Peptides against a protein of PDB entry 3ESW. Designs and how they scored, part 55

Target 1, 322 residues: chain A of PDB entry 3ESW
Amino acid sequence: NNIDFDSIAKMLLIKYKDFILSKFKKAAPVENIRFQNLVHTNQFAQGVLGQSQHLCTVYDNPSWHSIVLETLDLDLIYKNVDKEFAKDGHAEGENIYTDYLVKELLRYFKQDFFKWCNKPDCNHCGQNTSENMTPLGSQGPNGEESKFNCGTVEIYKCNRCGNITRFPRYNDPIKLLETRKGRCGEWCNLFTLILKSFGLDVRYVWNREDHVWCEYFSNFLNRWVHVDSCEQSFDQPYIYSINWNKKMSYCIAFGKDGVVDVSKRYILQNELPRDQIKEEDLKFLCQFITKRLRYSLNDDEIYQLACRDEQEQIELIRGKTQ

## One batch from the design tools (peptide; aimed at target 1 L13 C307 E310 Q322)

Design b2_p24_4_s4 (made by RFdiffusion4, then SolubleMPNN; from b2_p24_4, 15 letters changed)
Fold by OpenDDE base, seed 2:
Structure b2_p24_4_s4 (fold): chain B 322 residues (1-322), chain A 24 residues (1-24)
Amino acid sequence: as target 1 above (322 residues)
Amino acid sequence: KKLEELQQQLNLIKKYLEELKKKE
């Protein structure tokens, strides 16, 4: 009996594809009810939804991408990428070029472009005066600051001259191209936009314990890669749990194509209680939001993304990124 | 690349078949 294995394989692939596509159809009424109840009754779920409404779509702005590319020293960036690629990259093929690009963008951003701002310099005394600054608290934005999606302004008094300096926490990444300073929030916000401006698949990772970073999908590595602009870190998901000995409960990745609990990639030890939501409800929530984000995609795109999602889940279970 | 893609698809199909067996 010549079992036509090729015919069986094709049939199985078709059935599997149809099955996957069926999962991304319009949510059943029961799923909608479950979703509504969850976001209305669980604060963490509401927070994840709120973040998804912003973070999943805000960076998909062609006008912003153009402004970014016009602002960066592309000649320097590509010169450095080409230089590093010429040393070692040719042996690995063209797909590794993007990894070199991301590594250079990390270098460029931290070393040449953006600054860490724990405390602002005194507006009156000038540069390198942050040591003289005393925090007075936070307040709402003024009329000018409000133009740039500012929710909070930190207020500092100079111990030397007595003048007040405002440090607005801008959420407008285009304003951050001008200010070129901030903390982890500003760093990650602008760097996410920068990576997106190069046409990369990027996710914004929110950690409940007051840190944020990126992931980008490496075509060379064929997986999501940890990227932290603050640390100039590439593919070092362990830095928080191991190097910092940070205690964490949740890491949620937000991208244009989905919301994913990536906690298993980053929480390697010192796990805090995951008591904000039931695990099943979090899984449901992320899947539900992901389905909504994919409603406009064609069947082939949905299938490709679903395959990617499944591969990521396998990686997260196996711990193979270690 | 094509072989890896095929292997990934095969793994997904295997997982699907395992899920189907659990529902029967």
Scores: peptide ipSAE 0.021, ipTM 0.520, DockQ to the pose 0.536
OpenDDE base, seeds 1, 3, 4, 5: peptide ipSAE 0.018, 0.017, 0.020, 0.017; ipTM 0.508, 0.464, 0.506, 0.478

Design b2_p24_5_s1 (made by RFdiffusion4, then SolubleMPNN; its pose is not in this set)
Fold by OpenDDE base, seed 3:
Structure b2_p24_5_s1 (fold): chain B 322 residues (1-322), chain A 24 residues (1-24)
Amino acid sequence: as target 1 above (322 residues)
Amino acid sequence: MLSPVEAVELRLAKELKEKILKEL
């Protein structure tokens, strides 16, 4: 009996597509109740929800994308991308070009554009005076700082001149295009917007242990790629657990199309207790938020994203990035 | 490289074939 495996496979794939699409229908009343109870009773769940309401949508602003592209030295960026792309013998139109673009954006951002600010320079003494700065604490923003989504201002006193220097922690990424300085939060915030401005699929990754980075979906590699602007790092998810020997409990990725627990990609050793939420409840929460983010998408878009999600979950289970 | 859809569909087809062949 010549079993037509191709015919059987086609029938299975139709049923599989229908099954996947059925999962992304509007949430049942029971799921809504579970979600509401979870976010009202669990602080970690409430935090994830709050972050998703901002991080999943804030970077999808065409006006901001235009401002970014007008601010960056695009001629320099594309010149360097084209140079490295040609050097490796690639033809125009290959999906790998975007990987070269992201690598150049990492270089450009760290080397040419943005600065790390552990302590600010003294406003009176000028450049390279941060060593003379003593932290006095933090305070609320003034009237001018408040215009740029500033929640906290770090206050420093110069040991040389005695003057006070303010370091506003701006959350407005457009203001960061002007200030061009910050720590991991400011770096990741602006760099996420930069990548989005090039039309890339990007997620913001929040780590509970006070670090943040990006993921970029490479159409060449067909997977999410670790991207850390602070480290000029591309596809090195191991740097935190292995190189830094950092202890971590949670890494949550926030994108326009979903919220995903990506802890398994980054927490390779020295795992801290995951005691903030039940694993099943976290999985439910991420899936529920993801489902909401996809409510306006068509069946083909939903299916494509679901296949991408499945492939990512398989990757995370198999540890294949090693 | 295969798209995520192609990768999933190829995997499912392979798994199905393997299951059928084991039952025969």
Scores: peptide ipSAE 0.281, ipTM 0.822, DockQ to the pose 0.736
OpenDDE base, seeds 1, 2, 4, 5: peptide ipSAE 0.270, 0.282, 0.227, 0.320; ipTM 0.808, 0.816, 0.774, 0.833; seeds 1, 2, 4, 5 fail the geometry check

Design b2_p24_5_s2 (made by RFdiffusion4, then SolubleMPNN; its pose is not in this set)
Fold by OpenDDE base, seed 5:
Structure b2_p24_5_s2 (fold): chain B 322 residues (1-322), chain A 24 residues (1-24)
Amino acid sequence: as target 1 above (322 residues)
Amino acid sequence: MLTPEEQVAKLLAEKLKEEILKKL
């Protein structure tokens, strides 16, 4: 008996739509109690909630988008995108153009715009003096640094001139447009804002093992695509587990429309113990936060996003079975 | 281009096929 998989899929979609619309209704009192208890009793859950309150909304600032677009060399960027797009000549041109844009933004950001900073240069000795810098530790921000969402300032002493150089770890991405330097945190923060400024659907991915990157939703590939500004990497989710042999436990993606455990995309080997929260509680937490983020959306928007969520879940399941 | 619904339907059909074939 030939199983009509297409007929089964059609029937499932009808039931799925009804289920999703029911799922995204206001939380039941029992769900609210479970959520409150979880975030008050589990430190990891509290951390995920705290990050979601910032990362899911901070980049949706039209004034910041304007400042970004005014700061970048758009003529150079679009010239390079157009050049690469002209080589491809595909009928899917409108959707694939965005992939070329993201690839050029990765190139531009790493090569032309932003710098990696392990240690700052000496403010007195000038450029290429970071080798002479000795860390003295970290302290709180001064009055000026505090204006730019700075939680920590790294302090360095120059071995040559003895002067102190401050490296404030700014969390204000607009300040990062000026400073144009940092580590993975500053890179990912500003690059997330840059991608958002082009009207792209972007998530910030937090890894518990001290790394961060982006995901962009490609309309051409019809999926979330790994994007690491530090590595100039597009669609290479394997680089951490395979190329770096990095051990990881959790990767959580934060976007305007949801919070998603994306660990399955990136943790391909060398998985660390996932002991910070029960898997069922993490799943509940991410779904509950996602539900709250979608409260203002209409039924059609909710359904469309739920279709994308299901596609992603199918992708994440398949990747583990290969 | 397939609608989001059609894309999900296709993926579900493929997944169901794979799951059935693994049990056979």
Scores: peptide ipSAE 0.017, ipTM 0.479, DockQ to the pose 0.374
OpenDDE base, seeds 1, 2, 3, 4: peptide ipSAE 0.016, 0.016, 0.015, 0.014; ipTM 0.484, 0.462, 0.459, 0.482; seed 1 fails the geometry check

Design b2_p24_5_s3 (made by RFdiffusion4, then SolubleMPNN; its pose is not in this set)
Fold by OpenDDE base, seed 2:
Structure b2_p24_5_s3 (fold): chain B 322 residues (1-322), chain A 24 residues (1-24)
Amino acid sequence: as target 1 above (322 residues)
Amino acid sequence: MLSPVEKVEKELAEELKKKIEEEL
C-alpha cells in the first residue's frame, strides 16, 4: 500500500491548524478562575495586566497616526531611506526597505526630532541652563498638565535666578510631539507611536529594572527586531546585558496581538532573581492576555499569529538571535 | 524566504515524516 505521505501530511496540517485554533477559543471557566486569582493575589501579574490594558491598544489610533505623519519631515525621512536603499537594498528585494525605514526613523528621531532631558532648562534663563537646575522633588500635575495624561511633575529650582521649572512626565504621545523631550519613557512612548504610524507591527518592551524599548516585526528578517530609540539601536538586544552590564529580571513585550515574555532575548548575563511570579503563572498570564487580544480575529489571522509566535519561541530557545 | 506559517508547516511536516518513518 503506497502510503500517500503527502495526503497524510496535509491531513496532519489540518489537524494541527485545528489544534492551534482550539487554544484561542473562549477561555474555560477554570482558566478564568486561575486568571482572576492570579491578578488579585500577585502584584506583578496585576502590573502586567494593567500595562497590557494600555500598551496593547493605545497606539492603534488612526487619528494619532495622521498627526504623527503630519508632524514628521516625511520628505527628509523617505529621501534618506531611498538613498540607503539605493546603495545596498536592491539585491535584497523590497522587504528590506522597511528595515531601512526603521533605521532612518531611529536616526531622525534621535538626531533631528527628540531631545534627552536629564534636567530641564530653566524657563527663565533659556537654553543650555540645565546644569543650573536643582531637583526639589516631584508633585502631582496642575490643571493644564492633567490634560495630557501627566502622572507626575518633577520640580527644579534654578541656582542662578531662583525660579521654579516644572518637568511634567507626560504619557500623552501627542503632547510629546510638541514638547520633543524626555527620558526613556517619553522616548519609547512616542517612538512606539511613530513606528505604528508607518503601519508597522510594533511591541513595547517593559523591563522591570527601569528601562523600556521597542520591537518591530521585520518582514525581511522574518522575526522581531530590537529597536531602542534612546540608543539609536537596531537589532542589538545584547546592549543592556553586555554593553551596559545591566542586571535584569524581566522583559515583557506588549503588542496589539499579544503579551510575550522576551527576557531570553535581552537577559544574556547578570540575571536577577525572577521571584515576582512563578514561571508557570507568568507563562499562563501572557498566554491568557494574548488569547483575549485575539478574540476578534478570524481563524486565518489567529493561525498566522500562532505560527509567528512558535517561530519566536524557537528563536528564543535556540539562542540564535544575532 | 519562508513565512512564519510556511516555516512552521515545513518543520511540522519534517517532524511528522520522521515520526512516520520511525513507526514504520
Scores: peptide ipSAE 0.053, ipTM 0.626, DockQ to the pose 0.653
OpenDDE base, seeds 1, 3, 4, 5: peptide ipSAE 0.038, 0.036, 0.037, 0.047; ipTM 0.511, 0.575, 0.502, 0.582; seed 3 fails the geometry check

Design b2_p24_5_s4 (made by RFdiffusion4, then SolubleMPNN; its pose is not in this set)
Fold by OpenDDE base, seed 5:
Structure b2_p24_5_s4 (fold): chain B 322 residues (1-322), chain A 24 residues (1-24)
Amino acid sequence: as target 1 above (322 residues)
Amino acid sequence: MLSPEEAVAKRLAEKLKEEILKKL
C-alpha cells in the first residue's frame, strides 16, 4: 500500500488552515467574560490593553506618512541604501534591500536627523548649555503644548542666567519632526512612524523597565528584527540583557496585526520576577487583542499572519534552548 | 518540567510546523 504522502500532506494543510482560522472566529462569550474580568482586575493587563489601543493603530496614518516622507532627505537615504546594496545585495535578492533601508534609516535618524536630550539647552544661553540646567520638576502642558499630545513638561532652571526652560514631552510624532529631540520615548515614537512611512511591518516594543524600541519584519531574514533607533542597532536583541546587564521582566510588542510577548527575545539573563500577571492570562490577553485587531482581515491574510506568528513562537522557544 | 514525551511531542510538533511553513 503506497502511502500517498502528497494526498496526506494536502489534507493535513487543509485541516491545519481550518484549525488556524477557527482560532480567529468571533470570541466565545466565555472568552469575552475572561477578557473583561482580566482587564478590570489586573492592572498590568489594563496597561497592555491601553497601550494596544494607541500603539497598534496610531502609526497607520497616511497623512503622517506623507509628512514624514516630505521631511526626510530621501535622496540621501536612497543614495546610501543603493550604495550598500550595490556591494552585497545583488546576490542575495531584492528582499535584502529593505534591510539596507532600515540600517540607513537608523544611521540617518541618529547621525543626521534626531538628537538625544537628557536635559534641554537653556532657551536664553543657547546651544550646549544643558550642563547648566537644574531640574525643578514636571508640570502639565500649557495651552500651546497641549495641542501636540503633551502629557508632561519637564521644567529646568539655568544655573547661569536663572531663566526657566520648558522641555515638553510631546507624544505627537509630527511635532517631533519639528523639535527633533528627545529620549527613548520620543526616539522610538518618531522612528516607528518613519519605518511605517516606508510601508514596513513594524512593532513598538515596550519594556516594563523603562525602555522602548522597534521591531520590523524582514522579508529577507523572514523574521522580526530588533531595531533600536537610540542605539543605531539592527538585529541585536541581546544588547539590553548582555551589554547593558539590564534586568527586565516584560517586553511586549505592539503592531497593527497583533500584540506579542517578546520577552524571550530580549530577556536572556537577569530576569526579574514576572509577577504582574499569570503567564496563561498574559498569553490569553495578547491572543485576544490580536484576534480583535485581525477581525476585518480575510481568511488568507489571517492564515498568513498566523503562520508568521507560529514561526516567531518557534524562534522564541529555540532561543531559550540554546 | 515537561515530561520527556511531552518535550519530544513538542519538538515534533514544532518541526512539523516548520516543515509546513516552509512549503507555504
Scores: peptide ipSAE 0.016, ipTM 0.446, DockQ to the pose 0.054
OpenDDE base, seeds 1, 2, 3, 4: peptide ipSAE 0.018, 0.014, 0.017, 0.010; ipTM 0.494, 0.441, 0.478, 0.442; seeds 1, 3, 4 fail the geometry check

Design b2_p24_6 (made by RFdiffusion4)
Pose (drawn by RFdiffusion4):
Formats: structure tokens, sequence, C-alpha cells
Structure b2_p24_6 (pose): chain A 322 residues (1-322), chain P 24 residues (1-24); non-standard residues A184 YCM
């Protein structure tokens, strides 16, 4: 009995596919209550549910993608990307070009395109002139800025001239292309859209302790890669937990293809208690949403995606890539 | 590249076998 593994191996891969295609099916009403209900037991759940709605489908918008592309200096971007490919892009330029592109986009975005804003500059006084602005609080948007999905307008008084500069907080990333300034918040909104506009596979990562950033899929490193535009950072998920010494509890990724707990990638010390939701319920929550996010996908798509997800669980469950 | 593919297939098989054991 030379036991045939190659037979048994080829067999199972077949059986596994059925197990997978079954998993991403229906929404049998049994687990539906578990969902509709959990979203009332717990607000961390309603939180994730709400954000999944604002953040997964939203950046897949050709109208927007095009405007961003018109607006960006592609000649400059691709020139530099090409210049860096020139100084040899790995023996295997095996979709490595895509990585060099993301890196250059980070540079352009930071060094060139968008600017930080704590207090705003005075609208009437010069440009370099923010530290003589004392804030008078926040309020609703006026008629004009209401168009751009704005909730709060921070207003400021200039002690040197008396005029009031205002700093609307927009969510319409196309509006940000114009204003070209803001904090993580909008820096990240626009940068996610920018990444999506090159057709990259992109995600919005949300840290409960007030920071947001991106995840991009590197076919070259065939895994998700951490991208933070504010810090012009490429593959440095430790940056928050170690370099900054920031304490964190949860990290959640959002995208067209799904919602995934990516905490393990980032919260690698200074761990805070995860006391917001039964861990079992969170797993369920993401799975149900990810499953919902895929009803209209076909079998080949449902499967290839589920494997990428699995590859990721092993990466997180373990302590490393591969 | 072949080793990576084999590793992926082995992981899928191991994951499926763990499911069958849990079901029993």
Amino acid sequence: as target 1 above (322 residues)
Amino acid sequence: STNEELLQENNQITHYLEFLLEQN
C-alpha cells in the first residue's frame, strides 16, 4: 500500500472548494437575527456596520477616479516611478512596478500635493500665519460648504486683523482635491481614493484610538501592505505601536471585497484591553458583512478571494509573512 | 514559486481536515 497522497491531495482541493462556495452563500435567516440583533446589543458593532456602509463601496467611483486622474500630475508621478524602476527594480520586476508606484504616490502626495492643517492660516493676512489664530469653536456648514458633505466647520479669529478664517471639515474627497489640506482624516480619505484611482486593491484601516490609514495589496509581495500617507510610510505597521509608542485596542480594515480585523498586524505591544465586543461576535460580524458584500460575485471570484483572506489569517495568526 | 503554491494547497487541505474533525 504505497498510499497515494497526490490522489488524495488533488482530491480535497476539490472538496475544499465546495466547502468554501457553500460558506459564501445564502444568508440563512438564522444568522440574520444574530446580525440584526448584535447591532443592538453592541455599539462597537453598529460602529463597524456603519463604517462598512460609508467606506467599502464609496471609493469605487469612475467619475471620481477620472477627476482625480485629471487633477494629479501623472506625467510627474510616472516619470519618477519610471526613474526608480531604472535603478533596477528587483531581479523579478514581477509586478514590482506597482509597488514603486504606490511609494511614489506617497511622496507626491506629501512632499507636493496635500498639506497639513492644525489651525488654518489667516484668510486675509499672509500664508505662514496660523499661531495668531484663536479658535471660537465649531458650528454647522453654511450653504456653500454644505454641498461637500460637511458636518463641522471650525471657525477661528485672527488676533492680528480680526477676520475669521473657517476650516470646514469635508467628507467629499473630490472637494479635498481642491482645498488640498487637512488632518489624518481627510488626508486618508483622499489618499484611499487616489490609490483606488490607479485601480489598485485598497483598504481603509480604522484604529479606534483615532487614526486612519490604508492597506494596499502588493501582488509582488503577494500580501496586504500598510500604507500611511501622513507619514509617507510604506511597509511599516509597527510605526504606531512601537515607534510612536501609541497604545491601541482594535484595528479594522474596510474595502469593496470585505471587512477584516487587522489588529494583529499593528497592535504588537502597548496592547490595550479589547473590551468592546465578544471576540466571537466580532469574527462573526466581519464574516457576515464580507459575505454580504459578495452575493453578486461569481464562484471563481468568491473562491480566489476567500483564499487571500485565509492567507491573511495565517499571516496574522502567526507572527510573520509567507 | 512552486513551493509557495504547494504550501497554499497544503494549508487549504489542513483547514478543510480541521473542519471535518470539528464536525465529528

Design b2_p24_6_s1 (made by RFdiffusion4, then SolubleMPNN; from b2_p24_6, 15 letters changed)
Fold by OpenDDE base, seed 2:
Structure b2_p24_6_s1 (fold): chain B 322 residues (1-322), chain A 24 residues (1-24)
Amino acid sequence: as target 1 above (322 residues)
Amino acid sequence: KEEELLKQALNLINLYLKKLEEEK
């Protein structure tokens, strides 16, 4: 009897859809109690929750998207994308165009738009004077800096002229469109917004060991793709563990539709102890937050996202980029 | 156990669908 695999597959898909939809119903009282207890008793869990409340929603601002698109040189960007697509993209279908777009945005952002700021230039001496700057420490924002979601200002003294230069660490990505400088935090913050402004599915990845980057969902590759604006890196999740020999414990991805532990994608060697939370509790936490983020979605949206989640989990288990 | 079975089933379906796409 030839097993009608198509019929079995259809039946399994129906049952699986129903099962998935059942999980996204209102949380049971026991789950709410567990969640509340976890975030009140575990500092790492509280941190993940706090980050999710910001990072999962802040970039879904149509007004900000418009400002970004008005600020970028779209003519240059699309000209370059079209040029690269014309070389190799036609054979691979229309979905690859978005990968070319993200690659060009990485190039444009690093080469043409944004600047790395280890130390600021002296406001008095002008450009290329950062070498003369001595750090004096950090302080709170002044009244002007506070308008742009600034928590910390780094203070520098010029060794040449003796004047003080302030380097505010702005968290407002719209302010970063003006300042066009920063470190990994500012780079990732603004670049996440840029990618979102093109209508892309993007996650902000937080690493506990003081680095941050993006993930983009490639429709061409049908998976989440590592994207680091600082490195102009596309699909190179190994760069931290292998190239940098970085020691890491946690990588958590924050997106509009979910919070995911992506540590297995990036922590390939030199794993630090994962002692901040129990693995089961972290899994529960991410699932619980993800469930909350999806409460307003319809059954089809929930199902499609759940399929993506399961594909990602399979990828992360296999250690093979499909 | 049920969740694990469903994940396995989904994996099998996805692999099957991928195979069908590669055979076209």
Scores: peptide ipSAE 0.027, ipTM 0.508, DockQ to the pose 0.049
OpenDDE base, seeds 1, 3, 4, 5: peptide ipSAE 0.023, 0.025, 0.025, 0.023; ipTM 0.477, 0.519, 0.492, 0.492

Design b2_p24_6_s2 (made by RFdiffusion4, then SolubleMPNN; from b2_p24_6, 16 letters changed)
Fold by OpenDDE base, seed 2:
Structure b2_p24_6_s2 (fold): chain B 322 residues (1-322), chain A 24 residues (1-24)
Amino acid sequence: as target 1 above (322 residues)
Amino acid sequence: KEKKILEQQLNLINKYLEELKKEK
């Protein structure tokens, strides 16, 4: 009885593929009811849904990608990437080139392109005058600021000249290409777009405890890689919990192909109570949104993404980021 | 690369088999 193991393996793979594909079919009526009830009754769920409606799709704009690529010094970037790749990466294969690209983009963005703005400089006194700025509070945008998806404007008074300086918190990443300054929100927003403009698989990670960063899918490492533009950090998910001793409850990743609770990657110690939603409901919510994001994908794309999702879940459980 | 893909597929199959055992 020569058990044709190859035939059995093929049959199992087919059945498994069909099973996976069945999970991504149109949600059952009961799942829709559960989803609607959850987002109407749970504020955290509503927040995750609201963020997904923006963050999962906003960066998939070819016009924005073109503007980004036209704005960046691509010659400098690729020169630096080529230099580092030729020196250290060529022997490891061509797939590592993209990791060097992301590392250079982190360097370029932090060192050459974008600026941290804790307080704005005085518009009247000029550069390096932020030390003289006193916060007066926040207000709504004016008519000009409103053109660039601005929800809040921070108001500062100069202690030297008495003039008011406005620091609009723009959410339009194209405006951020012009202003080239901000805090973690602006940094992550624009940097997410930059990475997307190079055709990379990128997720926006929202932390409930007022930080945001990116994840990039490395084909070389075959996993999601932590990327923080503010920190010029590549593959250092521990920096928040360990280095900063930050207390955190939730980290949610938003990408074009899914919403994933990535808390286990980043919350290594000092975990805050996860009391905003039931764990089962959060899992359901992320899966439900992910299904919706994949409705237009073909069977092969769905299967490949599902394999990636399972590998990530294994990684998150094992704590083996390395 | 092929070995890693095969290992991943095997892991997925094993997970599927475990899920099938729970539904029965």
Scores: peptide ipSAE 0.021, ipTM 0.458, DockQ to the pose 0.742
OpenDDE base, seeds 1, 3, 4, 5: peptide ipSAE 0.018, 0.019, 0.017, 0.000; ipTM 0.442, 0.451, 0.419, 0.277; seed 5 fails the geometry check

Design b2_p24_6_s3 (made by RFdiffusion4, then SolubleMPNN; from b2_p24_6, 15 letters changed)
Fold by OpenDDE base, seed 2:
Structure b2_p24_6_s3 (fold): chain B 322 residues (1-322), chain A 24 residues (1-24)
Amino acid sequence: as target 1 above (322 residues)
Amino acid sequence: KKEEELQQALNLIKKYLEEEEKEK
């Protein structure tokens, strides 16, 4: 009785594919009720939903990608990538080129393109005058600022000339290509768009404790890679918990294909209470939103993404990136 | 142990599929 292990394996694979695909079918009425109740009763769940409605789709804009690619010095970027790839990349295969690209984009963005703005320079006194700026508070946008998805404007008074300088917190990443300055929010917003403009799989990671960064899916490493534009950091998820000794409760990743609790990747010590939502409800919420984001995908795409999700969950449980 | 064994089996199955797709 030669057990045809190959036939059994094929049959198991087919059944497994069907099982996985069945999980991504339309949510049962009970799941819809649970979802509606959760987002209406839990503020954190409502916040995650609201963020997903924006962050999961906003960067999938071909017109924005074109504007980004026209704005960046692509000749410089690719020259630097080619130079680094020529040293060591040929031995590792073509897939490593994208890792070199992301590393160069981190360098280029921080060193050549974008500026950190703790305080704005005085509009009257000119460059390098931020030290003379006193915060007066925040207000709503004016009519011009409102055109660029601005929710808040920080107001500063110059101690030298007495003039008021406005620092609008723009959420329009195309406006950020012009202004080329901001804090972690503006940095991460524009850098997420930049990475997406190169056709990369990117997620926006929101931390409840006032930080944001990216993840990029490396085909070379076959996993999600931490990317922080503010820090020029590639594959250093430990920097917040270990280097900064930051206390954190939640890290949620938002991408076109899903919403994932990535807290285990980044919260290595000094964990704050996770009291905003039940763990089961958060898991359900992320899965439910992820299902909705995948409703238009074909069976092969759904299966590939589900396989990627399982690999990530294994990685997060095993801590293998340490 | 059973979960690890199942995961190893799944990884082997994935690798087998990836190899079959490369041979087509």
Scores: peptide ipSAE 0.020, ipTM 0.436, DockQ to the pose 0.136
OpenDDE base, seeds 1, 3, 4, 5: peptide ipSAE 0.016, 0.016, 0.017, 0.017; ipTM 0.451, 0.448, 0.452, 0.435; seed 4 fails the geometry check

Design b2_p24_6_s4 (made by RFdiffusion4, then SolubleMPNN; from b2_p24_6, 16 letters changed)
Fold by OpenDDE base, seed 3:
Structure b2_p24_6_s4 (fold): chain B 322 residues (1-322), chain A 24 residues (1-24)
Amino acid sequence: as target 1 above (322 residues)
Amino acid sequence: NLKKLLEQQLNLINSYLKELEEKK
């Protein structure tokens, strides 16, 4: 009796697929109640939900993608990508080309396109005058600033001329294409949109300890890759915990297809207390939001994403991203 | 125990993904 091992393997894979798909069916009433209770009683859960409602969908705007691609020097970008790709002797069309693209976008964004703004230059004295600026505090946006999703405006006085300079903290990434300056928030916001505009799978990573960055899904590496536009960093998740010796408690990734606790990728040492939510409740919350984000997807899409999720969870447990 | 289970699942997933690539 030749055991048809191939037939058995296929049958097991079908059953496994069906089992995975069953987890992504419409939430049971009990799960909805648990979710509602959690977001009504836990402020951290409310924050994660609020961020997911914005960050998971805002960058999937075709009109914004067009504006980005029209604004960037695509000729320069692709020239540099092609040059670096050709040096390594890879064939055209290999998945590694996208990694070279992301690396060039990191270079281009930091070196050629965007500027770090610790303090603004004086509007009256001109360029390279930020050292003369004294912070006076923050205020609400004026009528013009309010048009560009501005929550806060930092106010500075020039020590030289005495004039006031406003630094609006814009959340509209299209306005950031014009202003081309900011801190980690503005950098990550616009850079996330830039990566999305190239059709890439990108997540926005929020760290509770006042930093933000991206993750890109590399088809070549077959995993989520750390990407920090501020640092021109590709695949260096250790830079915060090890190089900066930063203390952190939570890192949450927000993407169109899910919300994931990625703390284990980035918090390698100096872990702060995770006391904002129960670990089981955070896991439930992320899974529940992820399930909702996937409600409109077909069975094959759901299964592919579920496979990717399981691979990521294995990676995070093994600590072997390096 | 969980690690072994996840490793087994990964092997199944990778086998499935390889089959899907061969069918394209």
Scores: peptide ipSAE 0.020, ipTM 0.460, DockQ to the pose 0.053
OpenDDE base, seeds 1, 2, 4, 5: peptide ipSAE 0.016, 0.018, 0.008, 0.021; ipTM 0.429, 0.445, 0.413, 0.493; seeds 1, 5 fail the geometry check

